# Ledger of designs, part 98: peptides against a protein of PDB entry 7Q4I

Target 1, 281 residues: chain A of PDB entry 7Q4I
Amino acid sequence: HENSTIAERLYSEVRVLCWIMTNPSNHQKKARHVKRTWGKRCNKLIFMSSAKDDELDAVALPVGEGRNNLWGKTKEAYKYIYEHHINDADWFLKADDDTYTIVENMRYMLYPYSPETPVYFGCKFKPYVKQGYMSGGAGYVLSREAVRRFVVEALPNPKLCKSDNSGAEDVEIGKCLQNVNVLAGDSRDSNGRGRFFPFVPEHHLIPSHTDKKFWYWQYIFYKTDEGLDCCSDNAISFHYVSPNQMYVLDYLIYHLRPYGIINTPDALPNKLAVGELMPEI

## One batch from the design tools (peptide; made by RFdiffusion4, then SolubleMPNN)

Design b2_p17_3_s3 (from b2_p17_3, 12 letters changed)
Fold by OpenDDE base, seed 5:
Structure b2_p17_3_s3 (fold): chain B 281 residues (1-281), chain A 17 residues (1-17)
Amino acid sequence: as target 1 above (281 residues)
Amino acid sequence: LKEELDKMLEELKSLYS
């Protein structure tokens, strides 16, 4: 028997709406497996598509399919959320249909922050955007105020936000958010370890002789190491997770237990004021 | 061994259906 009292408290106090980027061809192949695994731990789960699917809870956005329309889909997704769901949650997570998320760890990271603080979190990259932007594949989470600013202040203004649907989705939203003073937060833990990952656990945990010329090392905003020191014990997300791997991860994280080992959670930090961020590490 | 692992994986999936 597990004691989930703190997790239940955070589920109530740190409400998360998860929206999943998908398409009609992936409803059965990928998206349904998100719904059956980690997506059930969101307070609200919505699949953003070009076709409606009532079994999946998929929304048909007024966008075309294809890689060149991902930015258009993101804009319409957040417009839909703002219109229908802005009060249903405190935080709004974007993930792909091949992203796996430990939602409890995300709630723990978000707990001290006010949802009225204009901030968003994810795997921060340094190119193209001065404050950085969050990698699309790792997933990124906006505060309620960040969503409001994005939809109400940024999207209607072509000087602040790209009107065309082309471009790298994660870069374009990063530009828009910066232009409305939404802060790119630091998602690292107290040991300086990352929580959002744009690859599978294997690629981060196992020191690969990856050439220092690998683009990732040039893109990452904060210095990171490979191996066990790469990743927080409270890691939040991984990308390129196959449907089969989602079930394996779900089993390993939520069901498999080493007998006789009791994990005592750290104390929750103090709540921050509106507009306040955690101190830099 | 692979076939056995595949069966175990399908059984695991059924717990989430």
Scores: peptide ipSAE 0.042, ipTM 0.721, DockQ to the pose 0.030
Fold by OpenDDE base, seed 2:
Structure b2_p17_3_s3 (fold): chain B 281 residues (1-281), chain A 17 residues (1-17)
Amino acid sequence: as target 1 above (281 residues)
Amino acid sequence: LKEELDKMLEELKSLYS
């Protein structure tokens, strides 16, 4: 009874390669649950690790383990993608092994953009990088041109991109991308609501008396409201999602239906020319 | 209740295996 015609169209027209940041200790604990849930909806799914796992389809990157090597993994992951997979997709999503992504909503957001536009999307933060950078935990997606510029223009130049593997992964890639004129896009919907979230839905939807001192409110690039207005109806990602919660979210999003409510999707926007962005809201 | 929930979760996981 479900009509997925538009989603199927977008699956073919807005091809997404998802790479998952993981490590050998999390292959069975976390990463396999990504593969069994939302990762199936990527056009291509690759797990980036320090060890190969044929069951998971994990790639052994030439990097060490630990938080201090996340930037190293990101650099090597995109090098690997550029070398082997740059033509396999139009868009390249980084996510963690505890990130949940509604890939259809991401395709909807990306549809008007050319993959030849040097742009990337995610939860935009304002510190450290003038144009902002995308939160690592929420996941971020690069256009094909953004990947090309990152790997070919930024990474080889230590003046443009940090050569060592230390630092905050999301900040460092944000600096590199800015230095090669990759634009930090606006991922908000037409109502100004966010789509990429660095926390679980509960933390965004429920107005917690979050201390106004909570770092998130200082980091967000765009002002967002708390409660139901925090989040787009077409939200893309959430972070700190446990393996069990991934299955719950899959059920809630793809199986559970309120009887008698028909969701008619909005018309697709016009495609933008190369280099064009959606108007600011 | 916890046992019932755990069973439901395992059943849900089995749909994705």
Scores: peptide ipSAE 0.039, ipTM 0.699, DockQ to the pose 0.030
Fold by OpenDDE base, seed 3:
Structure b2_p17_3_s3 (fold): chain B 281 residues (1-281), chain A 17 residues (1-17)
Amino acid sequence: as target 1 above (281 residues)
Amino acid sequence: LKEELDKMLEELKSLYS
């Protein structure tokens, strides 16, 4: 028997719509495994594709396929969400079809924030955008107000948001959001440890002879440690997770228990006012 | 060993079908 009372409360109070970036060739290979694992814990789950799939609940966006169209898919996905689903959730997560997300940990991070605050969270990178931008692979979450500003204020204005579909998806949305005063939040825990990760757990947890010249160390906005201190005990996401690893992670996190160890959750923080952020660590 | 691991993985996946 497991006590999920706090998780159930947060499920109702911190509503999350998850949209998954996918394509028709990955519906069966990748996306269905998201639907069968962590995607079940979203309040709403939508797969954004170029073809409709009724078994998957995939939406056909009016975009082409390929890496050069990822920015186009992101724009059309958020337009679709704003038109059909803006009131179905408080927060709107973008993830890839090879991203794994612990949705309960995301709700815990988001709990103090108002969805009317223009803010978004993820793994913050420092290049190209003054305030930073969130890594596309780690997944990023927008408040309802951030989605409104992106779709209504940024997208219609070519001076604020790139009109063509080319460019790095995560950089381009980061530029658009900055131009409409959506704040790039700090997703780190109270100990300064990251929660959103652009790689698999193995690559973050195990100190590798990572070449100090590896691009990641130049891109990360906040200084991060290697090893077990890299990652929050309440980590939210990992990227490059294979379909098989989806089930392994789901088993390890939600089913496997060390007998005799009971975790007592920390108290929920106080709620912030509209426009207020947690202090930087 | 690989065949045994593959079998265990399929059994795990069946819990989610």
Scores: peptide ipSAE 0.054, ipTM 0.764, DockQ to the pose 0.029
Fold by OpenDDE base, seed 1:
Structure b2_p17_3_s3 (fold): chain B 281 residues (1-281), chain A 17 residues (1-17)
Amino acid sequence: as target 1 above (281 residues)
Amino acid sequence: LKEELDKMLEELKSLYS
């Protein structure tokens, strides 16, 4: 028997639309496994593709296939969301079809924030964008106001948003959001530990797994450690998660329980005013 | 061991189908 009362409350109060970046070749290979695991815990789940798939709930966006169209797909995805789904949620998560997300932990992070605050969260990187940008692979979540500003204010203006579909998707949206004063939030927990991760747990949890010269250490906006201190106990996402690993993670996180250990959740923080952020650590 | 793991994985997947 589990007590999910707080999680149920957050499910109702912190509504999340998850859109998954995918393509037709990955509908069955990857995307369906997202739908069968962590995607079930989103309030709304949409797969953004170049082809419609009614079994998957995939939308055919007016974009071509290939890596060079990821920015185009992101623009069209948020346009689609704004047109059809802007009131279906408070927060709008982008994830890849190989991203695993603990949605309850994301709701916990988002709970104090107003969806009318122009903010977005993810794994913050420091290059290219002054305030930073969020790693595409780790997934990033926009407030409703951030989506509005992106679609209504930024996308129509080629001076604010790149009009062509080329470039790094995460960098381009980061530039665009900065240009409309959407704040790149701090997703770290109260101990300064990260919540969004652009790699599998192994790459973050195992010390000395990566060379100190690895680009990641130059890209991270906030200092992070290796080992158990790398990651919040309320971590939100991991990237490069295989379809099989999604089921393993889902089992480990939601089904496997150490007998006799009861985790009492921390009290929810006070809600912030519109435009207010949690202090940086 | 590999075959056993694969079987367990398929059983796990079936719980989510």
Scores: peptide ipSAE 0.049, ipTM 0.741, DockQ to the pose 0.030

Design b2_p17_3_s4 (from b2_p17_3, 10 letters changed)
Fold by OpenDDE base, seed 4:
Structure b2_p17_3_s4 (fold): chain B 281 residues (1-281), chain A 17 residues (1-17)
Amino acid sequence: as target 1 above (281 residues)
Amino acid sequence: LKEELDKMMKDILELYS
């Protein structure tokens, strides 16, 4: 009884390769649950690890494990994508193995943009990078041109991109992308509400006075509210989602329906020219 | 109530096995 015609159209027109940041200890504990839930809605799904896993479709990158190697893994992941998969998609999403993504909502956000526009989207943070950078935990998506510029122009130049593997991976890629004129896009909806979230839904939807929220307000690039006004009706991602919560979210979003309530999708916006962004809100 | 929720969770997980 469900009409998925527009979602099917966007699946073909807005092709997304999702790469998942993981490690061998999390292949079975976390990554396989991404594959069984939201990851199946990507046009291509790759798990970036230090060990190969044919069941998971995990790639062994030439990097060590641990938080101090996340930047190294990100660089090698995008090098691998550029070498093997740059034409397999239009957009390239990085997510963690505890990130949940509504891929259809991401395709809707990306629809007006050309993949040849040097742009990337996510939860924009204001520190360290003048134009801002995208939070690693919320996931971030690069256009095909952004990947090309990152791998071909930024990575080979130590003046543009950090050569060692240390540092916060999201900050470091943000610096590199800025240095090659990849634009940090605005992922907010037409009402100015966020779509990418570095926390679980509960932490955004329910007001809380935790120290964790205190730093968040200092980091967020765009002013945001708490409660129902925090989040777009077309939200894209949440972080710190447990494996069990992934299945719950998948059920609630794709299976559970309130009887008698029918939602009609908004009309698609006009396509933008190469290099054009949506107007600021 | 907790037992009912646990059962529901198991049923949901089985949908993806």
Scores: peptide ipSAE 0.020, ipTM 0.554, DockQ to the pose 0.030
Fold by OpenDDE base, seed 2:
Structure b2_p17_3_s4 (fold): chain B 281 residues (1-281), chain A 17 residues (1-17)
Amino acid sequence: as target 1 above (281 residues)
Amino acid sequence: LKEELDKMMKDILELYS
């Protein structure tokens, strides 16, 4: 009863490697549930850890554990990707082991862009980095060219990229990417609604959870509405999603259907030239 | 978790009412 022809086309044309930030203590508790839910829809799925796990396909990065090593893990993860997997995908998504991603919606957003365009997408925040940076929790996706520039041009140069493993991971990669002219893209849909969210759906969809004094409103790069208008119909990611909630989301998004309602997908936009971005909304 | 999901569903339904 389901027609997935366009999704299948995008799966082939917009190849996504997803790497998941995790640690050995979360392999069984969290990461395996990513693998059993939304991670299946990535073209390639890799778990980046400090210990190898063959069941999970986890890679042991040469970094320590703890929040102070997240930047170190990110650097080593992208080095590993560049060395082993740079041609396995067009786009490279970082997500946490409690991030849920609708990969089809991400492919839809990415479709017009060339992977040779130095660009990355996510939930854009305005502090610390002039062009903005992408929230780590919401997940962010780099083009192949962005990965190349990050690993080859930024990382080897301490003036362009922090050599120490300390610091806020998302801010530090944002600084590095800016320094090599990787553009912080606009992830919003044609209605100006966000697609990447650093919180659970409930916290974005329900106004009662939005304290006007909440730091999020000061950090968000683009103005956003509260309630149902906060979020794109083609939302891509949510953060702080428990393992059980991942299965619920999988059911609601991919299995549950309202009878008699047929969704016709919008036509795909024209592809952009290398270096070209979508017009600002 | 069930209670949280029930709450979420209730809250969402209220948004559509």
Scores: peptide ipSAE 0.022, ipTM 0.548, DockQ to the pose 0.039
Fold by OpenDDE base, seed 1:
Structure b2_p17_3_s4 (fold): chain B 281 residues (1-281), chain A 17 residues (1-17)
Amino acid sequence: as target 1 above (281 residues)
Amino acid sequence: LKEELDKMMKDILELYS
């Protein structure tokens, strides 16, 4: 009953490998629910952990657990991807095991870009990194070239990339990527609305949910509003999504339909040349 | 789950109001 021709085309042309940051204690509690919901729409789905789990498709990275090791996991995850999976996809998404992602919307955003363009996308924050960095919780997606530069050029050089495993994971990768001229892209839609969100939908959709002193308003790179103008109709991700909420979102987004309403997708934009970006809004 | 669903549905509908 659905026409998914464009989505199927994008699935083939905009291949996404999703890697999920998790740990052994969350394999059953959180990660499996990612696998059973939005993760199934990735071209390839890998769970990056400290223990192997064949049922989950979890990889044991040579790192410890805890917040102080998240940067270590990210480095090892991308090393693993580069070694084993760099040709399995065009784009490489990092997400947490409590991030929900609408992969089709991400493919739509990525469609015009070449995977050979050194670029990455996410919820851009302005502190610490001159060009900005992408919020870890909202998830961020690297082009194949960005992964190559990160692993081959940045990671081996302590002057370009932090060698120890401590620090804020998202800030540290942001620094590394900047140092190898990977561009922090603009993930906003044509109306200037965000697509990657570091909180649950409720926190963005409800006006006046937070006060103006809330750190988020000082961190967000692009000005954003709460309520109706907060979020793209083609939003990509939300963070702090519980396992139960993942199933709810899956139902609402992919199964629930208002009878008699046909949504015609916008035309795909023209593809950009290697190195070209969409103009900022 | 029902409560969460209703809440989320309300939030989504608000985007189109």
Scores: peptide ipSAE 0.016, ipTM 0.536, DockQ to the pose 0.037
Fold by OpenDDE base, seed 5:
Structure b2_p17_3_s4 (fold): chain B 281 residues (1-281), chain A 17 residues (1-17)
Amino acid sequence: as target 1 above (281 residues)
Amino acid sequence: LKEELDKMMKDILELYS
């Protein structure tokens, strides 16, 4: 029996390409720190920008900069992935240059699913899209089949997918994916706790920190509680993470250990058939 | 509202930077 850790097995069986949304002004300030921390745990890491950077491994997409062009950049990023990298991974994660991701926890969530199932995961929001859409800031992950349908079936059809580059990128991709029958999956753990977070842990862990009228409570698709039950023990992502905090998180998650405590991983679930989803909690 | 949340999150993060 090869003494491969479960993490090594999942690294091989659940291959993840991570593409990072960035811009030239953030290559050194933010993106570099992603590459030096959690990004190294992706099977493939690509930075999507408007300028090439060989030190960072950034790709220059044919798009302008600014928030009004994020949708355009997302479309071009997935076109680039489909053309050059569709067989390099099974799952394709979008993250921002201030998103932190525990890739092993994402592989654990994705393990039962076939990459040929048209599905994507993230922090699900309820407005604008009937099945919901995944928050852009928390990061979202598409199956290989979802990428294929998005690029081949949705993007070429203006009736299915917005041709203009304006609009909220997460809403627009959510509309496109729904129109080609890509399912908005449930990323919650077996206890109903979220795994993708559009904010830092502190916001979710501190009860009553936000006003009840805060937009987030109106946007979240699944009812969530603040405090101890807010977050999965196998959380996947956090947003608005500073470069310094990325190194702190890397230390806390991968290096710091309480002496005498050995964590044993739960058994892997059974694999699902193509097109099958886990039951909703 | 999103901007208010973003500001709040950044303010919290600044406490740890």
Scores: peptide ipSAE 0.017, ipTM 0.556, DockQ to the pose 0.082

Design b2_p17_4_s1 (from b2_p17_4, 10 letters changed)
Fold by OpenDDE base, seed 3:
Structure b2_p17_4_s1 (fold): chain B 281 residues (1-281), chain A 17 residues (1-17)
Amino acid sequence: as target 1 above (281 residues)
Amino acid sequence: DEDKEFEKILEELKKLF
């Protein structure tokens, strides 16, 4: 038997809107698999694209496609959310169509915070922005107040927020948010372990894949250990997750029990007498 | 190749739980 009472409570009290950055060529290849896996655990799920897709629930934003337009897409996505959905959630997650998220673990992290606090969380990087910024690949979550400040105070002011669509998306939003006093939060657990990861679990958990010269170690805001001690037991996100890997992760996390889902174990079998064997089934 | 790497990750994760 399963007890989901805590998870159900957090689902109601810590409402999360997830928006997925995608493009028309990835609607069927990637985004559909987000919808069929972890995206179903969001309170609201929206796919932000350049073309409408009624099966996916994709929004056509007024932006072009390509890496040079990711910042433009992020600005238009949050404008759309603020205009249509600002009261539908308390927290607003950006993820890519190859990001996997354990939403219950994110709700657990967010639970003590007010959505009226100007804060956002993710994998914090140290370059370019004084307080740091959140890695785009790991996904990042804004409070309702952070979204309000971004859209209402930052975006309309070219001195606070870049008006053109060029630049690194995660760096540019990080600059804008800093300029309107949105705090770059610490997403680490009580043991100092990370929760948002800009790579697949393998690249974080297996030391053999960590080159010490890899740019990531220069970018990470908080020092983290390599191997299993790097990652929280309540990890939230991974990036570069293939469609097939999403289904496998969804299976694994369902069996591993995300935070707030308590498994009632089966009764222990009766003890055997000395020399007694289990009956053949 | 990505599928084989993922299977190895899965096996290692299964050992942790």
Scores: peptide ipSAE 0.023, ipTM 0.573, DockQ to the pose 0.033
Fold by OpenDDE base, seed 1:
Structure b2_p17_4_s1 (fold): chain B 281 residues (1-281), chain A 17 residues (1-17)
Amino acid sequence: as target 1 above (281 residues)
Amino acid sequence: DEDKEFEKILEELKKLF
């Protein structure tokens, strides 16, 4: 017997549209496994591609394939969302077809925030953008107001947002969002532990004598530790998750139970006013 | 049925424990 009452409440009060960055070659190989695992816990799930797929519920965006078109896909995806789905959710998650997301933990993080607050969350990186930007692979979530500002204010203005489709997708959206005063939020929990991760759980949870020259240590906006202290107990996302690992994670998180251990959730925080953020930790 | 396929995968995963 599982008590999901608070999760059901958050499902209703913190509505999330998840859009998945994919391509036609990955519809069957990757994207369908997102749909069959964590994607089913989104309020709305859309796959953004260059070809339509009715089985997957994939949208054909007017963009080409290849790494040089990822920024183009992101722009067209958010245009599509704004036109067709802006009222279907309060929050709009971008993820890759190899990102795994614990949507309930994301709803918990987002609960105090107004969707009318111009904010977005993810794994914050410090280079290229003054306030930082969110890692593309870890996934990032925009408020409804952030989507509005991005599509209506930023995209039409070449001075605010890059008009061509080239560049690093996550950096370019980060620049655009900063230019329209969308805030790069702090995704860390009350203990200062991260929630969005640009690598697999193993790379974060297992201390490795990684070279201090590894780019990640230069890119992270907030100080992070290795091992079990790396990650929130309410972690939201991991990247480079294979299709098989998605099913393993789904089993371990949602089905496997240690008998006799009952987790009581913490009380929900007070809701913030429009424009208000949680204090930085 | 995607749910049925997922359930089969979960059943196989349970054998690992």
Scores: peptide ipSAE 0.019, ipTM 0.551, DockQ to the pose 0.021
Fold by OpenDDE base, seed 4:
Structure b2_p17_4_s1 (fold): chain B 281 residues (1-281), chain A 17 residues (1-17)
Amino acid sequence: as target 1 above (281 residues)
Amino acid sequence: DEDKEFEKILEELKKLF
């Protein structure tokens, strides 16, 4: 029998609402597989769409479909969360319907932080936003205070937040959050290894002769190594995960065990004060 | 044949979750 006592404690103390970016064409193809795998480990799971689906628990947002409407959908999703769910969680994760998330590892990263600290975490990129912004595909998580500032302070002000629905959604939310003093946190572990990944595990773990011209190396905020040193032992997310791969990952992470190897969790860090961040590594 | 075996494994995994 596995000892889940610490994971159960963190489930109660670090409450996470996960909202999934999806569309009606992906409800059955992708989103339902999120619900059947990693999404069941969120404290609250909501699918944000343009059509309602009672089987999926999908919300119909007042937005059109297509890549040019992702920013519009993100704004409406957080408005909906603030209006209906702001007290249902401490942290609010955005993920895509092809993102896989190890929610326990995210709770471990978030544990020391106050949800009243204006902060958000993800895979930090350096272009366009001075403090950086979080990659949309890797998923990003806002504190309750960050959601409040985004919806109440940023969205109503066209000088702080883009009013039209065009642009890269991750860049645009990053600009809005910076403009209301929400901090772009460091999600790396104590060894400086990343936790949120905008690609599948294979693309990060296997040293490829990646052309040094690959855009990713110019976009990453923190220098990352290739191979096993790329990724934390407590990695949180991967992107471009197929529905079939979600079930494989669920099996490998939660069911497959090497006989005779017992993992002892690290001690929880001390909790930080409101507004305090972990020192940069 | 390898693809068919993999598909069967995936179908079984889908039933566990």
Scores: peptide ipSAE 0.022, ipTM 0.537, DockQ to the pose 0.023
Fold by OpenDDE base, seed 2:
Structure b2_p17_4_s1 (fold): chain B 281 residues (1-281), chain A 17 residues (1-17)
Amino acid sequence: as target 1 above (281 residues)
Amino acid sequence: DEDKEFEKILEELKKLF
C-alpha cells in the first residue's frame, strides 16, 4: 500500500554513489550494517578501506590507517571514484561507517541541481574556510563536476590542495574545493531547517541545556534551533549512529506508519541551469 | 530485563533487512 513512484523516478534521475569511510577493524562491526540498511538505497555503494573485503565490496586504498590518514583516504577515495566510477552516478556522497543517510531526502534536495554545477552539500561549518566547509561526520555530497575539479584540478596542485595526508579531512577537502571554485551549497530546506546533522537524532531533537559554549554552536554556518525546529522533515543524515540504531532508524523511517496518515510529497522544484543555486532563504 | 527485550527486538529487526 505504498506509492514509491516519485522515489523511483528520483532514484533514476538523481543517481548517487555512496562511498563509506571505514577501516579493516570496522568492516564487520560497522560497515556491514551500513550495507544492510541505508547503503542499499544508493545507486552504487563502495566501502573505502585499507584492505580489500569481497563480502563488503571494500576497496583497499593505498593509505595507512588511523585518524591521521583520513585526509589521505579521502583523496585516494575520490581518485578511485574518478578513475572507475565518475559516470556511474551524478552525485558522490562521503559518509562514515556510523553515519545514517535517508538517500531519498538527499535526492530530493539534489534534484534541481545540475551534476555539472560545481557544488557540494552537507552540514556547513564556518571556521577555517571562507565559504564554509562540510562536516565530515554528517556526510557530504559532491556533484560530478565537483569531483572532477577536486581530482583533476585541485589534487595535483600542492598550492590548491594539501599534499600530505595529515589534517582534518573535512577542512582540507573544503579548502581544496574552495580553491577550484566548487561552491559550498546550502542544504537547508525551504523553511531554513538543516538536513545534514553531525550528531544522532536525539542530540538535535531534544533540547538539551547544553552549554552555549559547546563548540558546535560556534562552528555551524547557519543559525539553528534545538527541538523539532532543528531539523527538516526531509532530513538527510545523522552521525554517531550505532549499528543497532541503523536498524531501528530503518524500521522507523521505512516501515513504521501511523494508520490513517497519508503523506503527499510536495511538487518537485524546477530544475536549475548549470551553475545556478537555489535562492538563499 | 529491558535490555534483553530490546536486544530481541533488534534481532528481529535485523532479520527484516
Scores: peptide ipSAE 0.031, ipTM 0.711, DockQ to the pose 0.023

